# Designs tried in a protein design run: peptides against a protein of PDB entry 6JX3. Part 7

Target 1, 85 residues: chain A of PDB entry 6JX3
Amino acid sequence: AEFRLRPEISVAQTDYGMVLLDGRSGEYWQLNDTAALIVQRLLDGHSPADVAQFLTSEYEVERTDAERDIAALVTSLKENGMALP

## One batch from the design tools (peptide; aimed at target 1 L73)

Design b1_p12_3 (made by RFdiffusion4)
Pose (drawn by RFdiffusion4):
Structure b1_p12_3 (pose): chain A 85 residues (1-85), chain P 12 residues (1-12)
Amino acid sequence: as target 1 above (85 residues)
Amino acid sequence: MKHLEVPTYKPR
């Protein structure tokens, strides 16, 4: 249940926002503010459920949407090689 | 640079 980045992934905070770099493939990605917030919380060891609660308390989003959006982001992070399965 | 995004939310 622990969200983890793949070992070759590096992170940078930039003026454009949070960036992930795959040191092997050389692919690099920009996360928008919400995506960065979600990833940071997941890396802290919070569950997706915890993050959904945070998002609904802080932003104008329904809990059901927050859960789906978190799930989709995590799926995308896995699909694109940033996160371990 | 590629993008991974979540919809933009408004703060409460």

Design b1_p12_3_s1 (made by RFdiffusion4, then SolubleMPNN; from b1_p12_3, 7 letters changed)
Fold by OpenDDE base, seed 5:
Structure b1_p12_3_s1 (fold): chain B 85 residues (1-85), chain A 12 residues (1-12)
Amino acid sequence: as target 1 above (85 residues)
Amino acid sequence: MKQITAPALRPR
């Protein structure tokens, strides 16, 4: 399924990186550069496989590690109420 | 502050 944020979540770009804000609870999460890059590409419609290919192309990371990083991040975003299941 | 992180990567 397509990666999507929950409707109550908004995205803000800050000098310190991407921030996800829950408009209902007021809770916010700051993403580091790697997380923000992955989320941006997913939101742009790239599949996790596409993102993994991108990461291995641009960074010194193996495909399997990139896939695990993406999967772990997506899981975290879902578990913390930012992304839809 | 709550953070969501992925492992830092080194550019090629």
Scores: peptide ipSAE 0.761, ipTM 0.952, DockQ to the pose 0.939
OpenDDE base, seeds 1, 2, 3, 4: peptide ipSAE 0.760, 0.758, 0.759, 0.757; ipTM 0.952, 0.952, 0.952, 0.952

Design b1_p12_3_s2 (made by RFdiffusion4, then SolubleMPNN; from b1_p12_3, 7 letters changed)
Fold by OpenDDE base, seed 1:
Structure b1_p12_3_s2 (fold): chain B 85 residues (1-85), chain A 12 residues (1-12)
Amino acid sequence: as target 1 above (85 residues)
Amino acid sequence: MKEISVRRLRPR
């Protein structure tokens, strides 16, 4: 299944980085650079496998570590009410 | 502000 944000979540690009805004609760979450990069690529339609390949090609990270980081981020976004299950 | 973070990566 594709990665999708919940309908009430909007993405804002700020001078300080990517922010996810919950239009119902008013909560917002700032993503650090690595998290923003992963989320952007997932939202652009890349699979987690594609993103892992991208990370290992561009950064000093092993495939297994990249896969773990992506999975953990996706889980966090779902658990914090930003991404659809 | 709450933050969602992934560990910083070193560019190749």
Scores: peptide ipSAE 0.764, ipTM 0.952, DockQ to the pose 0.944
OpenDDE base, seeds 2, 3, 4, 5: peptide ipSAE 0.757, 0.760, 0.759, 0.763; ipTM 0.951, 0.951, 0.951, 0.952

Design b1_p12_3_s3 (made by RFdiffusion4, then SolubleMPNN; from b1_p12_3, 6 letters changed)
Fold by OpenDDE base, seed 1:
Structure b1_p12_3_s3 (fold): chain B 85 residues (1-85), chain A 12 residues (1-12)
Amino acid sequence: as target 1 above (85 residues)
Amino acid sequence: MKQITVRKLKPR
């Protein structure tokens, strides 16, 4: 399934990186650079598998670590109310 | 401040 943010969530860029903002509650989450990179790729329409391939090709990370990190991030974004299930 | 983090990656 396509990765998608919940409709109340907006993306903002700050000096410290990507922030996800809940327009209803005012809650926000600051993403570090790696998290922001993954989220942006997913929002651009790349699959988790595509992102894992991208990470392993561009960065010093093993495929299994990339896959685990992406899966954990997606789960976190869904569980914290930022991404649609 | 609420944060979501993934390990810092080093470019190849």
Scores: peptide ipSAE 0.773, ipTM 0.954, DockQ to the pose 0.926
OpenDDE base, seeds 2, 3, 4, 5: peptide ipSAE 0.765, 0.769, 0.770, 0.771; ipTM 0.953, 0.954, 0.954, 0.954; seed 5 fails the geometry check

Design b1_p12_3_s4 (made by RFdiffusion4, then SolubleMPNN; from b1_p12_3, 6 letters changed)
Fold by OpenDDE base, seed 5:
Formats: C-alpha cells, structure tokens, sequence
Structure b1_p12_3_s4 (fold): chain B 85 residues (1-85), chain A 12 residues (1-12)
C-alpha cells in the first residue's frame, strides 16, 4: 500500500531537520536525518523495497537492517498518528 | 522534544 501522511499532518524543514506537524492538535515530531530521508522517498512514491535498495547502495548498511529500519519507522509514524494505516 | 528516529547511517 502507498505510504501517505494523514491529511492534518504537514511537513516543515528546520535547521535541525524535518518536522511533522499536526495542524489540528499542534503536536509535532522531529525526524532525524535518516528518518527524514526515508519519509521523503516514501512520499515521493518509492516503495519500502525501493528505499531499502537506495539505503544499501548509498550508505553502509545491510539490507536486513535497512528493511527493519524502514518498517520500524513506518510503524512508528502510523502509531503516532502521522501516517495513514 | 518528540523525536522519531532510525539509526543514523554513514554514507559510502
């Protein structure tokens, strides 16, 4: 399924990294650089498999670890109300 | 501050 943010969530760029802001509650979450990279690629339409391939090609990370990182991030974003199920 | 993170990666 396509990764999408919830309608009330907006993206902001700060000097300290990407921030996801809930326009209804005012709650926000800062993403570290790697998380931001993953989210950006997912939002651009790349699949988790595409992102894993990208990470292993550009960074010192094993495929299994990249897949776990992506899955954990997606789960976190869904559970914390930022991404659609 | 609320942070969502994954392990930081080292570029090749």
Amino acid sequence: as target 1 above (85 residues)
Amino acid sequence: MKVISVPELKPK
Scores: peptide ipSAE 0.717, ipTM 0.946, DockQ to the pose 0.920
OpenDDE base, seeds 1, 2, 3, 4: peptide ipSAE 0.715, 0.712, 0.717, 0.714; ipTM 0.946, 0.946, 0.947, 0.946

Design b1_p12_4 (made by RFdiffusion4; failed a check: a repeat of another design)
Pose (drawn by RFdiffusion4):
Structure b1_p12_4 (pose): chain A 85 residues (1-85), chain P 12 residues (1-12)
Amino acid sequence: as target 1 above (85 residues)
Amino acid sequence: SYTKPSITLLGS
């Protein structure tokens, strides 16, 4: 249940936002503000359920949408090689 | 407001 980045992933905070770099493939990605917030909270050890609660308390989003959006982001992070399965 | 989470490939 623990969200983890793949070992070769590095992170930078930049003027454009949060960036993830794959040190092996050389692919690098930009996360928007909400994606960055979600990833940071997941890395802190919070569950996706915790993050959904946070998003609904802080932003104009329904809980059901928050859960789906978190799930889709995590799936995308796994699909694109930035997060471990 | 809320911005749907997204990721964008910048390069390789």

Design b1_p12_4_s1 (made by RFdiffusion4, then SolubleMPNN; from b1_p12_4, 4 letters changed)
Fold by OpenDDE base, seed 5:
Structure b1_p12_4_s1 (fold): chain B 85 residues (1-85), chain A 12 residues (1-12)
Amino acid sequence: as target 1 above (85 residues)
Amino acid sequence: GYQRPSITLLGR
């Protein structure tokens, strides 16, 4: 299924990196560089498999680790109210 | 180098 942010979530670029802001609750979250990269690519329409391939080509990370990290991030974004289930 | 993705709650 397509990765999408919840409609109340806004994306901002700050001096501290990508921030996701919940316009309803006021809660805002900072993403580290890797998380921001993953989110950007997913929002651009790349599949998790695409992102995993990208990570393994850009960084010294094993495919299995990349896949795990992507899945964990997506789960976290959903559980913390930023991404649609 | 590669860092595992992370999110941090900054506030509300």
Scores: peptide ipSAE 0.798, ipTM 0.956, DockQ to the pose 0.935
OpenDDE base, seeds 1, 2, 3, 4: peptide ipSAE 0.796, 0.796, 0.797, 0.795; ipTM 0.955, 0.955, 0.955, 0.955

Design b1_p12_4_s2 (made by RFdiffusion4, then SolubleMPNN; from b1_p12_4 with K4R L9R S12R)
Fold by OpenDDE base, seed 3:
Structure b1_p12_4_s2 (fold): chain B 85 residues (1-85), chain A 12 residues (1-12)
Amino acid sequence: as target 1 above (85 residues)
Amino acid sequence: SYTRPSITRLGR
């Protein structure tokens, strides 16, 4: 399924990294560089498999670890109200 | 080097 942010979520690119702002609750979250990279690629239409391949090519990370980390991030974004289920 | 992805709630 396509990864999408909830409509109330705004993306801000700051000097300190990507920030996601919930326009309803006022909550805002900072993503570290790796999380921002993953989210950007997912929003661009790449699949989690694409992102895993990208991570293993750009970083010294094992495929299994990349897949786990992507899945965990996506789950976290959904559970914390940033991404659509 | 690779750093595990993380999110941090900054506030409200």
Scores: peptide ipSAE 0.788, ipTM 0.950, DockQ to the pose 0.932
OpenDDE base, seeds 1, 2, 4, 5: peptide ipSAE 0.786, 0.786, 0.787, 0.787; ipTM 0.950, 0.950, 0.950, 0.950

Design b1_p12_4_s3 (made by RFdiffusion4, then SolubleMPNN; from b1_p12_4, 6 letters changed)
Fold by OpenDDE base, seed 3:
Structure b1_p12_4_s3 (fold): chain B 85 residues (1-85), chain A 12 residues (1-12)
Amino acid sequence: as target 1 above (85 residues)
Amino acid sequence: GYERPRITRLGR
């Protein structure tokens, strides 16, 4: 499944990092650097497997931990109304 | 170092 943001969500690159803004509700969320990196790569068309490989190559993180973290983030983004199911 | 991904609700 392709990772996509909901149409009402805007991405803002701020001095404080990536922010996702819901244009309807006005709710907005800040992503830490790792979350922003994951989202950016997913939006660029990389698979979760691609992202996991990238994380393990860039950071000292175990593959299983990277996979879990990506999955948890994606779930959170969907549950909090930012990503399409 | 690796930091677990986090999202923080800033408000409305």
Scores: peptide ipSAE 0.790, ipTM 0.951, DockQ to the pose 0.938
OpenDDE base, seeds 1, 2, 4, 5: peptide ipSAE 0.787, 0.787, 0.788, 0.789; ipTM 0.951, 0.951, 0.951, 0.952

Design b1_p12_4_s4 (made by RFdiffusion4, then SolubleMPNN; from b1_p12_4, 5 letters changed)
Fold by OpenDDE base, seed 3:
Structure b1_p12_4_s4 (fold): chain B 85 residues (1-85), chain A 12 residues (1-12)
Amino acid sequence: as target 1 above (85 residues)
Amino acid sequence: GYTRPRITRLGR
């Protein structure tokens, strides 16, 4: 269950944050800092559980909230054509 | 501080 971006998606690190660009459609999305952090760690091979643990250690967020937020982000990335199912 | 993760469609 490895998190991966779709082949047509490029990652751009811009002055305004992380942007994901669809090379086929031209659609592009900006990630806020928290979303970028989560995506970066997932792409680095950390599990959602790893990321949740990281968030609770670095920020004042409850474990259940972190887990929900990660799951919701992953779902959004898949539904909006950025991540592989 | 912690902020909820967000993605924003910028355009095409």
Scores: peptide ipSAE 0.790, ipTM 0.951, DockQ to the pose 0.937
OpenDDE base, seeds 1, 2, 4, 5: peptide ipSAE 0.787, 0.787, 0.787, 0.789; ipTM 0.950, 0.951, 0.950, 0.951

Design b1_p12_5 (made by RFdiffusion4)
Pose (drawn by RFdiffusion4):
Structure b1_p12_5 (pose): chain A 85 residues (1-85), chain P 12 residues (1-12)
Amino acid sequence: as target 1 above (85 residues)
Amino acid sequence: YEKPSITLLGTL
């Protein structure tokens, strides 16, 4: 249940936002503010459920949408090689 | 609420 980045992934905070770099493939990605917030909380050890609660308390988003959006982001992070399955 | 998204910037 622990969200983890793949070992070759590096992170940078920039003026554009949070960036993830794959040190092997050389692919690098930009996360928008909400995606960055979600990833940071997941890396802290919070569950996706915790993050959904946070998002609904802080932003104009329904809990059901928050859960789906978190799930889709995590799926995308796995699909694109930035997060371990 | 900004829907979470990721964008490929490129390949080094």

Design b1_p12_5_s1 (made by RFdiffusion4, then SolubleMPNN; from b1_p12_5 with K3R S5R L8R)
Fold by OpenDDE base, seed 5:
Structure b1_p12_5_s1 (fold): chain B 85 residues (1-85), chain A 12 residues (1-12)
Amino acid sequence: as target 1 above (85 residues)
Amino acid sequence: YERPRITRLGTL
C-alpha cells in the first residue's frame, strides 16, 4: 500500500530537521535525518524495499536492519497519528 | 548509520 500522511498533518523543514504538525490537535513531532530521508522517499512513491536498498547503498547498514528500521518507523508514524493506516 | 527516530515535541 502507498505510504501517505494523514490529511491534517503538515510537514515543515526546520533547522532541527523535518517536523510533522497535526493541524487538529496541535501535536508536533521531530524526525531525525534518517527518519526524514525515509519519509521523503516513501512520500515520493518509493517502496519500503526501494528505501532499504537505498539505505544499504548509502550507509553502512545491513539490509535486514534497514528493513526493520523502515518498518518500525512506519508503524510509529501510524500509531502516533501521522500516517494513514 | 543512525537509526530513524521520531520525538514528540509538544502541542501548539
Scores: peptide ipSAE 0.799, ipTM 0.956, DockQ to the pose 0.950
OpenDDE base, seeds 1, 2, 3, 4: peptide ipSAE 0.797, 0.797, 0.797, 0.797; ipTM 0.956, 0.955, 0.955, 0.955

Design b1_p12_5_s2 (made by RFdiffusion4, then SolubleMPNN; from b1_p12_5, 4 letters changed)
Fold by OpenDDE base, seed 5:
Structure b1_p12_5_s2 (fold): chain B 85 residues (1-85), chain A 12 residues (1-12)
Amino acid sequence: as target 1 above (85 residues)
Amino acid sequence: YIRPSITRLGVL
């Protein structure tokens, strides 16, 4: 399935990085630069495999590690109420 | 390479 944020989630770009705000609960989360990059590419329609390839081309990271990090981030975003299941 | 992370900041 395609990666999507929950409809109540707003995105803000701040000096401290990407922030996701839940308009219902008021809860807000900060993403570091790598997490923000991954989320941006997923929202642009790139698959996790596309993003993993991108990370390995831009950074000194093994493909397996990139894939695991993307999966863990997506899981965290879903579990913490930011992304749709 | 810096691994991705998220941090809960609080509630508005």
Scores: peptide ipSAE 0.799, ipTM 0.955, DockQ to the pose 0.947
OpenDDE base, seeds 1, 2, 3, 4: peptide ipSAE 0.798, 0.797, 0.799, 0.797; ipTM 0.955, 0.955, 0.955, 0.955

Design b1_p12_5_s3 (made by RFdiffusion4, then SolubleMPNN; from b1_p12_5 with E2Q K3R L8K)
Fold by OpenDDE base, seed 5:
Structure b1_p12_5_s3 (fold): chain B 85 residues (1-85), chain A 12 residues (1-12)
Amino acid sequence: as target 1 above (85 residues)
Amino acid sequence: YQRPSITKLGTL
C-alpha cells in the first residue's frame, strides 16, 4: 500500500511551505515543514517505518511519537481528499 | 521537533 496523492491534487512550493491544491474543488492546504518532509519521503517511496526512523535520527522525537504523527498526518491527508485511500 | 500539521487556506 504505497502513499499516493489523488490525481486532481497539485503540489506547489511556496514561501509559506508546501501547498496542495485540489484542481476540482479548488481547496488548497498548507503543510508545515515536518508534514512536507514526511509527504516528500512517502512520495519518494519510503515506507512509514522508514520515515519514522528518519525522524528519530534527524530530530529529538521518540519512535512511538514519530509513528503516531506520521499515521495522523496520513489519515488527515486521506480524510481531507488529498491522498488516495 | 514540530508535529506535522496541515491548514486549509481556502478555496479558489
Scores: peptide ipSAE 0.798, ipTM 0.956, DockQ to the pose 0.950
OpenDDE base, seeds 1, 2, 3, 4: peptide ipSAE 0.795, 0.796, 0.797, 0.796; ipTM 0.956, 0.956, 0.956, 0.956

Design b1_p12_5_s4 (made by RFdiffusion4, then SolubleMPNN; from b1_p12_5, 4 letters changed)
Fold by OpenDDE base, seed 5:
Structure b1_p12_5_s4 (fold): chain B 85 residues (1-85), chain A 12 residues (1-12)
Amino acid sequence: as target 1 above (85 residues)
Amino acid sequence: YQRPSITRLGRL
């Protein structure tokens, strides 16, 4: 299924990287560079498999590790109220 | 390569 942020979530690009703000609760979260890259590509319509391939081509990371990292990030974003289930 | 991470910063 398509990766989407919840409608109340806003994205800000800051000096510290990508920040996600919940417009209802006021909670905000910082993403590190790798997380921001993954989120950006998912929001652009790339599949997790696409993103894993991208990571392995650009960085020194094994495919299985990239896949795990993407899945864990997506789960975290959903569990913490930033991404739609 | 750094593992992706998110950090809750607080509430506005």
Scores: peptide ipSAE 0.797, ipTM 0.956, DockQ to the pose 0.940
OpenDDE base, seeds 1, 2, 3, 4: peptide ipSAE 0.794, 0.794, 0.795, 0.794; ipTM 0.955, 0.955, 0.955, 0.955

Design b1_p12_6 (made by RFdiffusion4)
Pose (drawn by RFdiffusion4):
Structure b1_p12_6 (pose): chain A 85 residues (1-85), chain P 12 residues (1-12)
Amino acid sequence: as target 1 above (85 residues)
Amino acid sequence: SYAGELTVPEYH
């Protein structure tokens, strides 16, 4: 249940936002503000459920949408090689 | 190599 980045992933905070770099493939990605917030919270050890609660308390988003959006982001992070399965 | 963006829809 623990969200983890793949070992070769590095992170930078930049003027454009949060960036993930794959040290092996050389692919690098930009996360928008909400994606960065979700990833940071997941890395802190919070559950996706915790993050959904946070998003609905802080932003104009329904809980159902927050859960789906978190799930889609995590799926995308796995699909693109940033996060471990 | 810039691969793109991983995003969540914009919230308000």

Design b1_p12_6_s1 (made by RFdiffusion4, then SolubleMPNN; from b1_p12_6, 7 letters changed)
Fold by OpenDDE base, seed 5:
Structure b1_p12_6_s1 (fold): chain B 85 residues (1-85), chain A 12 residues (1-12)
Amino acid sequence: as target 1 above (85 residues)
Amino acid sequence: PFAGRLEVPRLE
């Protein structure tokens, strides 16, 4: 399934990193650079597998660790009401 | 309000 944010969630780029804002509740979350990179790639239409390959090619990280990090982030985004199931 | 910081282990 395609990764998508919930319609009420907006993306803002700040000097301190990516921020996701819930327009309904006013809640917002700040992402660190690695998390932001993953989200950006997913929103651009890359699959988690694509993102994992990208991370292993650009950084010193094992494929398994990249996959785990991506999965954990996606889970957090869904559980916190930012991404669609 | 600020709800939290979502972090993935920093990659280098």
Scores: peptide ipSAE 0.716, ipTM 0.944, DockQ to the pose 0.912
OpenDDE base, seeds 1, 2, 3, 4: peptide ipSAE 0.711, 0.714, 0.713, 0.708; ipTM 0.943, 0.944, 0.944, 0.942

Design b1_p12_6_s2 (made by RFdiffusion4, then SolubleMPNN; from b1_p12_6, 8 letters changed)
Fold by OpenDDE base, seed 2:
Structure b1_p12_6_s2 (fold): chain B 85 residues (1-85), chain A 12 residues (1-12)
Amino acid sequence: as target 1 above (85 residues)
Amino acid sequence: PFAGTISVPRLE
């Protein structure tokens, strides 16, 4: 299951972090740096498992916590209309 | 202004 943004969503890189813009509603959302990192990796084609491994190798985080955070983020992006189901 | 913030617990 490939992670994809909805077609109306654009990504902008700003001095304050990643921003997602909905071209239909005009809403835009800011991502904190950890969320942005995960989204970037997913959009680059890495699986959630890949991302979890990356996080545990780069940061002091347990695998279980990384997996939970990734899953929660993906859910949030879907629920807020930014990612495809 | 932003509609909101999507966040994951900050990693260090």
Scores: peptide ipSAE 0.677, ipTM 0.924, DockQ to the pose 0.861
OpenDDE base, seeds 1, 3, 4, 5: peptide ipSAE 0.664, 0.675, 0.670, 0.674; ipTM 0.922, 0.924, 0.923, 0.923

Design b1_p12_6_s3 (made by RFdiffusion4, then SolubleMPNN; from b1_p12_6, 5 letters changed)
Fold by OpenDDE base, seed 5:
Structure b1_p12_6_s3 (fold): chain B 85 residues (1-85), chain A 12 residues (1-12)
Amino acid sequence: as target 1 above (85 residues)
Amino acid sequence: MFAGELTVPRLE
């Protein structure tokens, strides 16, 4: 399934990295650079498998670790109400 | 309000 943010969530760029803002609650989450990269690619329409391949090609990371990182981040985004299930 | 930081282990 396609990764999508919830309608109330917006993306902002700050000097300290990507921020996801909930326009209803006012809550916001700061993403580190690697998390932001993953989210950006997912939002651009790349599958988790695509992102994993990208990470292993661009960085010194094993495929299994990349897959775990992506899955963990997606889970966090869904559980924290930022991404659609 | 700041809810937290979402991180993935830094890649290089």
Scores: peptide ipSAE 0.644, ipTM 0.931, DockQ to the pose 0.917
OpenDDE base, seeds 1, 2, 3, 4: peptide ipSAE 0.633, 0.629, 0.632, 0.630; ipTM 0.929, 0.929, 0.930, 0.928

Design b1_p12_6_s4 (made by RFdiffusion4, then SolubleMPNN; from b1_p12_6, 4 letters changed)
Fold by OpenDDE base, seed 5:
Structure b1_p12_6_s4 (fold): chain B 85 residues (1-85), chain A 12 residues (1-12)
Amino acid sequence: as target 1 above (85 residues)
Amino acid sequence: MYAGEITVPELE
């Protein structure tokens, strides 16, 4: 299934990194740079497998760790009400 | 309102 943000969630860029904003509640979350990179690629239509391959090719990270990081991030975004199930 | 930070271990 395609990774998608909930319709009320918007993306903003700040001097301190990517922010996700809930237009209904006014809540917002700051993403660190690696999280932002993963989210950006997922939103661009890359699969988690694509992102894992990208991370291992561009950074000093093992495939298993990249996959774990992506899965944990996606889970967090879903559980925090930012991404669709 | 600020709800928190979402993080992944930083890569280099």
Scores: peptide ipSAE 0.728, ipTM 0.939, DockQ to the pose 0.911
OpenDDE base, seeds 1, 2, 3, 4: peptide ipSAE 0.727, 0.727, 0.723, 0.724; ipTM 0.939, 0.939, 0.939, 0.939

Design b1_p12_7 (made by RFdiffusion4; failed a check: a repeat of another design)
Pose (drawn by RFdiffusion4):
Structure b1_p12_7 (pose): chain A 85 residues (1-85), chain P 12 residues (1-12)
Amino acid sequence: as target 1 above (85 residues)
Amino acid sequence: SYTKPSITLLGS
């Protein structure tokens, strides 16, 4: 249940936002503010459920949408090689 | 407001 980045992934905070770099493939990605917030909280050890609660308390989003959006982001992070399965 | 989480490939 622990969200983990793949070992070759590096992170940078930039003027454009949070960036993830794959040191092996050389692919690098930009996360928008909400994606960055979600990833940071997941890396802190919070569950996706915790993050959904945070998002609904802080932003104009329904809990159901928050859960789906978190799930889709995590799926995308796995699909694109930034997060371990 | 709320912006859906997204990721964008910048390069390789």

Design b1_p12_7_s1 (made by RFdiffusion4, then SolubleMPNN; from b1_p12_7 with K4R L9R S12R)
Fold by OpenDDE base, seed 3:
Structure b1_p12_7_s1 (fold): chain B 85 residues (1-85), chain A 12 residues (1-12)
Amino acid sequence: as target 1 above (85 residues)
Amino acid sequence: SYTRPSITRLGR
């Protein structure tokens, strides 16, 4: 399924990294560089498999670890109200 | 080097 942010979520690119702002609750979250990279690629239409391949090519990370980390991030974004289920 | 992805709630 396509990864999408909830409509109330705004993306801000700051000097300190990507920030996601919930326009309803006022909550805002900072993503570290790796999380921002993953989210950007997912929003661009790449699949989690694409992102895993990208991570293993750009970083010294094992495929299994990349897949786990992507899945965990996506789950976290959904559970914390940033991404659509 | 690779750093595990993380999110941090900054506030409200």
Scores: peptide ipSAE 0.788, ipTM 0.950, DockQ to the pose 0.933
OpenDDE base, seeds 1, 2, 4, 5: peptide ipSAE 0.786, 0.786, 0.787, 0.787; ipTM 0.950, 0.950, 0.950, 0.950

Design b1_p12_7_s2 (made by RFdiffusion4, then SolubleMPNN; from b1_p12_7, 7 letters changed)
Fold by OpenDDE base, seed 3:
Structure b1_p12_7_s2 (fold): chain B 85 residues (1-85), chain A 12 residues (1-12)
Amino acid sequence: as target 1 above (85 residues)
Amino acid sequence: SYQRPALRRLGR
């Protein structure tokens, strides 16, 4: 399944990092650097497997941990109304 | 170093 943001969500690159804004509710979330990196790559069309490989190459993180963290982030983004199911 | 991905709700 393709990772996509909901249409009402705007992405802002701020001096403090990546922010996702819901144009309907006004709710907005700040992503830490790792989360922003994951979201950016997913939006660019990379698969979760691609992202996991990237994380393990860029950071000292094990593959299983990277996969878990990506999955958890995607779930959070969906549950908090930012990503399409 | 690696930090687990995190979201912080800033408000409405």
Scores: peptide ipSAE 0.771, ipTM 0.946, DockQ to the pose 0.935
OpenDDE base, seeds 1, 2, 4, 5: peptide ipSAE 0.769, 0.768, 0.769, 0.770; ipTM 0.946, 0.946, 0.946, 0.946

Design b1_p12_7_s3 (made by RFdiffusion4, then SolubleMPNN; from b1_p12_7, 6 letters changed; failed a check: a repeat of another design)
Amino acid sequence: GYERPRITRLGR

Design b1_p12_7_s4 (made by RFdiffusion4, then SolubleMPNN; from b1_p12_7, 4 letters changed)
Fold by OpenDDE base, seed 3:
Structure b1_p12_7_s4 (fold): chain B 85 residues (1-85), chain A 12 residues (1-12)
Amino acid sequence: as target 1 above (85 residues)
Amino acid sequence: SYQRPSITRLGR
């Protein structure tokens, strides 16, 4: 299934980076630059494999590390109520 | 340089 945010989550682009706001609870989260990049590409329809390839081309990061980091981020976004399961 | 992705809860 494609990566999607929960319907109550809003994305804000701020001077301090990407922020995800839960309109129901008022809880909000800041993403660092790497996390924001990953989320943006996933929301644009790229697969985790696409994103891993992109990260290894843009940064000095090993493929295995990129894959792990993407998976961990996606899990975190789901567990913290931002992304749909 | 590469930084591992992270999220930080700012508040509610």
Scores: peptide ipSAE 0.787, ipTM 0.951, DockQ to the pose 0.939
OpenDDE base, seeds 1, 2, 4, 5: peptide ipSAE 0.785, 0.785, 0.786, 0.786; ipTM 0.951, 0.950, 0.951, 0.951

Design b1_p12_8 (made by RFdiffusion4)
Pose (drawn by RFdiffusion4):
Structure b1_p12_8 (pose): chain A 85 residues (1-85), chain P 12 residues (1-12)
Amino acid sequence: as target 1 above (85 residues)
Amino acid sequence: FHFAGHLTVPEY
């Protein structure tokens, strides 16, 4: 249940926002503010459920949408080689 | 390195 980045992934905070770099493939990605917030919280050891609660308490989003959006982001992170399965 | 794109969640 622990969200983990793949070992070759590095992170930078920049003026454009949070960036993930794959040190093997050389692909790098930009996360928008909400994606960065979700990833940071997941890396802290919070569950996706915890993050959904946070998002609904802080932003104008329904819990159901927050859960789906978190799931989609995590799926995308796995699909694109940033996160371990 | 090369830019691959954006990983986004809707901004609320």

